# Peptides against a protein of PDB entry 6RGO, part 185

Target 1, 392 residues: chain A of PDB entry 6RGO
Amino acid sequence: MALKLLGFNQDATCFSVISSNKGVTIYNCDPFGKCFELEKSTSNDEELDFLVEMLFSTSLIAVVDKTIGASKRKKLKIVNTKRKATICELTFPHEIMDVIMNRKIICVVLKSDQIFVYDISCMKLLRTIDVRGEKLKSTSKFRNSEAVGDIGVRVSLSTDNNSILCYSSYSKSDKENAPLNDIVVFDALKCIQINVLPAVHQSNIVCIACSPDGMLMATASEKGTIIRVFKTIDTENDEPILVNEFRRGSRPSRISEMKFNHDNTLLACVGESDTIHIFALPVTTTEADANEDDTLQQSSHSLSSSINGLQYISKGLANRFGKIIVSKIPTQSQQRHVAYIKIPENAKYRIGFPKDTTNTIHICGEDGNYLVYSIPRNEVGPCTLVKSNTFD

## One batch from the design tools (peptide; made by RFdiffusion4, then SolubleMPNN)

Design b2_p14_6_s1 (from b2_p14_6, 5 letters changed)
Fold by OpenDDE base, seed 4:
Structure b2_p14_6_s1 (fold): chain B 392 residues (1-392), chain A 14 residues (1-14)
Amino acid sequence: as target 1 above (392 residues)
Amino acid sequence: SLEKEAEEILKKLE
């Protein structure tokens, strides 16, 4: 039976799949089992295509039926899963490409490179971001080339209430075919642009991950060889802060998804390769104000891995045209994965980090496997399988 | 209303 993965919810407590015969199924991770099913609306042998975004473990889901007809692809349904009822339906001028949410915000990405930002509590439109319109204002001659295939505006939203939205934008190049290689950081609640990271890759950005707290962002291009991690809000001398540059591999391979764990210590990536890669991030010592009190000796053996000074190479080489070129970390200083999971070749997998266990990763495959792995702390190596379940 | 139903759902996340 053909399964299509929709992915995990924000805290990896649930995941969604399309079953060709049944429609959409949502599984709970622990205890493992079906928690919701949405039957297919049609008896036809048409390939089912859906977007489903679940609000954590709640009864609130956003659903887009992309299976049949241009009209359905433009409709967002807000569904109460407990009532099995549509509580809101929104119609857009263009096909819906992506839907993301947190406790405060829903973002809807259209094929037109528009992002509609809604207050989830009332489905009030807060902002329409026109990524093409911003491009056209900056560069007079951009033909609306239809985004060919899978290249479009990418988005990621913080899972916290700060609601930091990161999205890919078109570079200010005089070239007719400017790549989607800028990042905009946007406060989705206040509807304010916070930061712009210019030319973070040489080619189109195809994957973005925002950290749960919205303080970090990971980016990957269509090459998928290098992952860059930036601070979202903080700048140094009005330049973007590159925190890390990770090497996934030497061969080009598309990255389909990236996720931070809940404490920003790990970044995982998955895609077309036989390997999920997990990278270690530097622990930002938040200067916890040393309020003196309680004595609980948690012997955190700080593995002082002397990651020698990654000088913040904030040296954006301003090219002759005033563009900040993100300085490439020398290939010898590019960090590799600290952990990995081998997955079947050609199996699509999705990843999620559970909130309560920062060294655990949830994965699910189109092969019908839901797997829980423990991430090694003290060694570079494979993750250990802790739990496995199957779904159909 | 959508608002009331969304509020009832969102209150379970607090």
Scores: peptide ipSAE 0.190, ipTM 0.845, DockQ to the pose 0.116
Fold by OpenDDE base, seed 3:
Structure b2_p14_6_s1 (fold): chain B 392 residues (1-392), chain A 14 residues (1-14)
Amino acid sequence: as target 1 above (392 residues)
Amino acid sequence: SLEKEAEEILKKLE
């Protein structure tokens, strides 16, 4: 049977799949087993496509039926999985491309490059974000490209209550084909723009991950060779907003998903390559007030590779040319993975980090494998398989 | 609990 992966929930306690014969199935990770099924409403041999976003391991899910030919691609359903009932239905002017949620907010991304921000508790619209802006509406004929590769707005939402929304935006270049290479950081609760990161890549951004606390964001372009990690908020200290640059590989390969672990110590990426890459983030020790006393010199050899070589182009030029956040970062600052998982070629995988075990990663494949790996702490190497299950 | 919060949301949307 053809399986299509929808992904893990926010804490990797569940994952969702589409089975061609059964419809949507949600699995629990531990104990492993089916927890919910949404039956196929149509007898036709049409390729099923769905968006399913879970509120953690709860009975609340958002569902979009994206199956071709259906008018349903514009409908968001809030479903109670315990009751097997649609509780709320919203209809949008355009096809839904993505849905993300946390405990406070639902964001709905449309094919029109609009983001609708809702209060989850009442489904009240808080904001409509138009990423194209008013000027570009007149000339952009909707690209009727049904191509799976269509470069649209990408979004990520913090899983905490701060509800930091990161989204890709068009560069202000007067070119008709401005790339989606800017990032906007948005407070989804207050409905205010916090920051704008211009030109974070040379090409369109195709993957974004926000940290659980919303303090970090990772980005990857169409090339998928470099992953950049940014602070979402400008610190008052003249600290670089770019905190890390990781090299996934030398060959171009699309990254489909990235995730931070729950303590912001690891970033994982998966995509079209035979390898899941896991990168170590420098622990930003917030210097909590070091009360003087306990001299326990645990020589944690922090691999503080001193990023001394970022010549800050002086504040004066940055005001005329928008903050060149990506100066020529010396290729020497590019860190490799600390850990990896080999996956079957041509199998699509999804990744999730469980909350309670920061050095564990959950993965699932369209090959019907659910796998739990331990991430090595003190060495660069392969992850160790801890648990395996199969699903159909 | 998260489930109680979700059940309260679902009841308000119903």
Scores: peptide ipSAE 0.648, ipTM 0.969, DockQ to the pose 0.897
Fold by OpenDDE base, seed 2:
Structure b2_p14_6_s1 (fold): chain B 392 residues (1-392), chain A 14 residues (1-14)
Amino acid sequence: as target 1 above (392 residues)
Amino acid sequence: SLEKEAEEILKKLE
């Protein structure tokens, strides 16, 4: 059967799949099993396409039926899975491309490069963000959606209550074909722009991940060779802080998803390659807890991987071309993965980090595998398979 | 109302 993965929920307690014969199925990860099914409304052999976003392990889901006709693709349904009832239906002016949520906010991304921000508690519209801004008035050339692939506004939302929204934006360059290579950091609750990270890649950003606490953001371009990690809110001398630069590979390969673990110590990425990569982030020791002198000599052999290579790049080469953040990390300081998982070349996988175990990763494949891996702490190497289940 | 049902779901997450 053709399976299509919709992904994990925010805490990787559930994942959603489309089965050609059954419609949408939501699985619990532990205990493993079906927790919800959305029946196929049509008997037609049409390829099912859905967006499903689940609010953690709750009975609240957002659903968009993308299968049949332009009318359904513009409708967001909020469903109570326990009642099997639609509790809200919203209709948008354009096709829905993505839906993300946390306990406070729903964000709806449209094909028009608009982001609609809602208060989840009452479905009140808080803000409409037009990512194209005034440029929409002149270029009625809708990029023929056929020829230019899946290049649109990308979004990520913090899973905490701070509701930090990161989205890709068009560069301020006067070029008609400005890339989606800027990032905007937005407080979705207050509806305030917090930060702007200009030109974080040379090409369009195709993947964004916000940390659970909203303090970090990872970005990847259409090349998928380099992942950059930034602070979202904090700035140094009114400039964005680049925390890490990771090299996924030397060959171009699209990254479809990235996730931080719940303590911001790991970043995972998956995409069109045969490999899930896991990167270690430096533990930001908050200086605050240095005062309690409690001498518990727990010999945490911290892998002091010699992060000596974050030399303060001296002030000098602020050369004439616009402040491309790209120039600040020497290619030699690009970190590699600390762990990896091999996956089938032709199977799409999705990733999630469980809240309770910082060194485990959940993955699921369109091959019908749900897999739990242990991430090595003390060595660079493969992850160890801990649990496997199959789904249909 | 949607609000009451959303609130009842959300209050279980706090």
Scores: peptide ipSAE 0.158, ipTM 0.831, DockQ to the pose 0.118
Fold by OpenDDE base, seed 1:
Structure b2_p14_6_s1 (fold): chain B 392 residues (1-392), chain A 14 residues (1-14)
Amino acid sequence: as target 1 above (392 residues)
Amino acid sequence: SLEKEAEEILKKLE
């Protein structure tokens, strides 16, 4: 059967799939099994397409039927999975491209490059963000975006209650063909723009991940060769703070998903390549925990690779037009993965990090495999398979 | 619990 992966929930306790024969199925990870099924509404052999965003492991899901020819691609349904009932339905002016949520906020991304921000508790609209709004005043030409189907606004939301929303925006170039290479950091609760990171890549941003606490953001462009990690809120001299630059590979390959683990120590990426890459992040010691004098001389030989704290003050080369371009970290100082998982070629995989085991990663494939891997702590190498299940 | 919070949301949206 053809499977299409929808992904893991926020804490990797569940994942969602589309089965051509069944419709949407949600699986529980532990114990492994089906927890919900949404039957296909049509007997037609049309390729099913859905968005499903689950509120952690709860009975609350958001569903969009994106099936081609379906009149429902503009409708968001809030569904109670225990009752198998639609509780709320919202209709949008344009096709829904993405839906993300946490305990406080739902964000709905439209094909119009608009982001609708809702209070989940009452479905009250808090903000409409028009990502094109600064440009649309000049050129009324709706780019027939028919041809470049995959370039749109990308979003990520913190899984905590701070509800930090990161989204891709168009650079302020007067050029008709300005890329989606800026990032805006937005407080979704207060409806305030916190930060703007200009030109974080040379090409369009195709993948964004926000950390669970909203303090970090990872970005990847269409090239997918370099992943950049930034602070979301903090700035140095009104400039964006680049924390890490990771090299996924030398060959271009699209990154489809990135995830931080729950303690911000790991960043995983997956995409069109035969390899899931896992990168180590520097532990941001918040200064607060320095006072517990617990003299346990556990000689953890942390291989402190002497990251000589070259604060690369990215002296943004102020190009003649005052645009700060994030300085490229020299290729020799780009960190590689600390761990990896080999996956079948041409198999699409999704990734998730469980809360309780910071060194465990959950993955699922369109090949019908759900796999749990242990991540090595002290060595660079392959992850170890701990658990395997199959689904159809 | 998170499930109880979700059920309270669902009940307010109904």
Scores: peptide ipSAE 0.658, ipTM 0.970, DockQ to the pose 0.863

Design b2_p14_6_s2 (from b2_p14_6, 6 letters changed)
Fold by OpenDDE base, seed 3:
Structure b2_p14_6_s2 (fold): chain B 392 residues (1-392), chain A 14 residues (1-14)
Amino acid sequence: as target 1 above (392 residues)
Amino acid sequence: EDEKFAEEILKKLE
């Protein structure tokens, strides 16, 4: 059977798949089993395509049928899974490209590079963000590129109630082909732009992850060789906004998904490669006033020593062209993964971090495998398989 | 907790 993965929910308690024969199926992770099915509305052997976003493990899902006809691709349905009923339907002027939610907000990304921000509690429109802005409306020939993997606006939303929205934006270059290499950080509740991170990559951003608390974000470009982690908020302290730079690999490979764990200590990435990479984030120890006393020379060979290369982000080059956030970081400061999972070649996988176990990762594949891995704490190496289940 | 919240939302959207 052909499976298409839709992904995990916010806390990795459920995942959704498209089965060619059944339609949309949602699985519970623990206890493992099918918890919801949306039957195929059409008898035709047409390739099913859906967006499904679940509100945690609840009966509330957002669904977009992308399979057939331009009209359905513009419709967002809020479905009660217990009743198997559409409760609300919204129609957009353009095709829906992505839907993300938390307990407060639904964001709908359109093919027009617009982001519609809604209050989930009443489906009231809070904001329309036009990422192209007014100036680019005149010259943008609709890229009719039905090209699988087309460069569009990418979004990520914090899973907490702060509802920090990170999205890719066009660089202010007067070039007709301005890359989507800026990041905007947006408070989706207050509808206020918090920050703008210009030119975070040299090419278009294809993947964004926001941390659960919205304090961090990760970005990857089309090259997928380097992942950058940024603070979302400018701290009053002279600290660099760029906190980490990770090397996934030397060869270009598309990253399809990134996720932070719930305590911001790990960042995982998956994509077209045979390897899920897991990176350790430096714990920002808030120096709570550790009082003087206890001399215990525990040789914590803290991996801190290699961070010294980031000092050359001199604040001084606030040149007239905006904050150069990405100075040429010496290639020497790039950290590698601390852990990895090998996956079958050409299998698409999705990743999720469960809330209650910061050193556990959930993965699911289009091969019909749901796998739970333990992440090593103190060594660089493979993750250990803890649990496996199959789905169809 | 989240399910009760979702049920309240779903009931308000009906």
Scores: peptide ipSAE 0.541, ipTM 0.952, DockQ to the pose 0.866
Fold by OpenDDE base, seed 2:
Structure b2_p14_6_s2 (fold): chain B 392 residues (1-392), chain A 14 residues (1-14)
Amino acid sequence: as target 1 above (392 residues)
Amino acid sequence: EDEKFAEEILKKLE
C-alpha cells in the first residue's frame, strides 16, 4: 500500500497519514495506536490527497480533501473526530496549499499566495494577507509550470498563544521573477506586521520553522545547504538578528520540514536526504530572573562548545538597492549537526518534538515506521533508537 | 484542558 505522510501535530503526540486503501488515519504516539480514521469518500483507485491539521491531541481537526476535483481542493472542513462529523465548512476562491493552527488561530494558505487568518474560536476572518500585493497580480501568469515542485508561500505559526506567524514574501525587485526570499513576521492576533527580514537567502525559501514561543525562526532555501536562524521580534539597530547559520550539507538537497524543540535548544531538519540533521542552538540566558536564590548548585554541565565568537559582522552590506543582506557567516564558522538519524533512501519522513522530553525526537516514514530517538547531549554522533512501531 | 477547549469551540461552530 502507498502511504503518504501528513505529519505530526504541534506537540508530536499524534501523527497523520494517508493510506491508499483506508483514507486518512491519525495515530497516537503513546500509547501507540489508531485514534481516528477518515474513510475515503470514493471507491475509485484515485490517488488520495489530503491536508489534515490537528489541534494538539484534541477532537478538533481541519481537513481538506484534495483527491477529487478543483471544488473540494477549495473547501476546509472543521471535523469533530469524536462525532465523526463536519461542524464547519469554509470555501476559498483558490486551492488550499497549507493549513496551520494553534489554540487561537487557523491560517489557510492558498495557491494564489494569499493567507487567510481566522480566529479558531468562531471561525471569524481576522485578516487576508496578499503576499503578491496588488501590483504583482497583473504580470504573474499563473506559473502552470507543473514540473518545479510548487514554489509558493511558506508559513509557520508559533504553537503558543502569542500566535507569531512567519511567512515567505516576494523580494522588492523590479524583476518579473522576484524570489520568495523575504520573511515577514506577523502577529496573527493583533493582525500587525512585527518585522521584515529581507533577502534571507539568494533563492526561494522552501522551508520555514517558527519556535513554539515564536521568538526564533529557521529558514532554508531551495538549495537546502544552509539553514539560518533569526530572532523574530528583536532587532539590533533596526537590522535582523542572525542567531545561527547551520550547514546541512555540501550538496543541494530539498528540506521538507524543520522543527524546534520546546525549549529552543535544538533544531531538526528532514527532506530528500538520507539523513535527519539535529543542530544545537545556544541557550539565550535571559538576564531577567537573576533573583538572588543562591543555593542549588545543580551542576549543569554547560556544553562549553567553544562558540568561537559569532562576530556579529553587523556589516549590513546594504546592497545597491538599500536592502540589508544577511551577513554571511564564513564557511569555516558554519556549525554542523550535533546529532543525526539515518533514514531509508526514497522514504519521506516527518519529524516532531514531544513537549515533556526535550532530548527525544519522534519521526515517521512513508515506509510505515514510527520511531522514537534519543538525542545525544555531550557527543556529536548518531541518535539512539528508543522505541519503534509500525503502521499501515 | 485542550480537549475541553476544543469541545467548546466545536459546540460554538455548530
Scores: peptide ipSAE 0.528, ipTM 0.950, DockQ to the pose 0.865
Fold by OpenDDE base, seed 1:
Structure b2_p14_6_s2 (fold): chain B 392 residues (1-392), chain A 14 residues (1-14)
Amino acid sequence: as target 1 above (392 residues)
Amino acid sequence: EDEKFAEEILKKLE
């Protein structure tokens, strides 16, 4: 059967898939099994497409029927999975491209490059963000609709209650074809722009991940060779703080998804490559733990390779037009993965980090495999398969 | 905990 992966929920306790024959199925990860099914409403041999966003492992889901020819691509349904009932329906002026939520808000991304921010508790509209409208009025030429599949506004939302929204925006360039290479950091509850990270890549941003606490953001461009991690809120001399630059590979390859683990110690990425890459983040020791004098000489040979050589090359080449070009970290200081998972060629996979086990990753494939891997802590190497299940 | 919260939301939206 043709499977299409929708992905994991926020805590990787569930994942959703589209089965060509059944419609949408939601699986529980542990114990493994079907927890919800949304039947195909049409007997037509149309390729099913859906958005499904879950509120963690709860009975609340947002559903969009994106099936071609369906008059429903502009409709968001809030569904109670226990009742199998639509509780709320919202209609948008344009096709829905993405839906993301946490316990406080739901964000709806439209094909118009608009982001609608709602209070989830009452479905009250808090803000409409017009990502195009922030670009000067002059280049109202709709990008010709044909090449539109891959380049749109990308969003990520913190899973915590702070509700930090990161989205891609158009750079301020007089060029008709400004890339989506800026990032805006937005407080979705207060509806305030917190930060703007200009030109974080040379090409369009195609993948964004926000950390669970909203303090970090990872970005990847169409090239998918370099992943950059920034602080979201903090700035140094009004400049964006680049925390890490990771090298996924030497060959261009699209990154489809990135996720932080729950303690911000790991960043995973997946895409068109035969390899899921897992990167280690430096633990930001908050200054608080410096005072416990506890002399426990546990010789944890932390491979703290003394990356003392992060010269803050704060040499922002302020080019004459005030464009902060994020200085490329020298290729020699680009960190590699600490762990990896090999996946079948051409198999699309999705990733999730469970809350309770920071060294465990959940993955699922369009090949019908749900896999749980253990991530090595003290060595660079392959992840170890711990559990395997199949689904149809 | 989250399920009770979701049920409260779903009940307010109904």
Scores: peptide ipSAE 0.538, ipTM 0.952, DockQ to the pose 0.866
Fold by OpenDDE base, seed 5:
Structure b2_p14_6_s2 (fold): chain B 392 residues (1-392), chain A 14 residues (1-14)
Amino acid sequence: as target 1 above (392 residues)
Amino acid sequence: EDEKFAEEILKKLE
């Protein structure tokens, strides 16, 4: 059967898929098995398309029927999976492009480049973010629907209660074709803009991941060769703090998804390439906990990999237009993956990090494989397959 | 805990 992956939930305890014959299916990861099915409402042989966002492993899901020709692409349904019932339905002025949630917030991204932020507890609208801003309202050129399929506002939300929302924004260039290469960091609870990271890539941002705590953000452009990790809140001399620059590859390849693990020590990426890449992040030892005297001389063989001091010569090339271009870290200082998983060519995969096992990654493929890998700690190399299951 | 929270939300949205 043709499978389409929807992805993992926030803690990788469940994943969702579209089956062409069945509709939406949710699988539990441990014990592995089907836990919910949303039957196809239409008898038509139309290619099914859905958005499904889960609230962890709970009975609350958000569903959008995106099937072509369906009048439902503007409707968000809150579904109780235990009751198999739609509890709430919201209708938007434009097609829904993405839905993300945590325990506090649900964000709805529209084709109009608007983000609607709701309090999940009552579905009260907290904020409408217009990413195009007032200046672009005059150019009523709706991006012609056909060619624009992949270039839109990207969002990521922290899985914690801080509800840090990162979204791509248009650079302030008066050019008609301004790239979506700025990032805005937004407190979704307080409805306050916290930070703006200008021109984090040269081209449109196509993938964003927020850390679970909202303190880090990873970004990738259309080129997908470089991943940048920034601090979300902190700045240095009013400039964005670049924590890491990772090289996925030398060849351009789209990154479809990135995820941080629960403790912000790993960043995984997946996309159109035959390889899932896992990168190590430096553990920011917060200096604060150094005071408790507990003398347990556990010989932490600190693999002091000589991270020779990256003097971040952030020579911000203030180009003539006052745009802070994040200077490319020299190619020699770009970190590679610490671990990898080989996946079948042309199979789309999704990734998730379980909460309780920081060195485990869950992956699922449109080939019908659900796989659990162990990530090596002390060596650069392939991940080890721990569990495998199949789904239809 | 999370399921109770989800059930409370779902009940408020009904």
Scores: peptide ipSAE 0.542, ipTM 0.951, DockQ to the pose 0.860

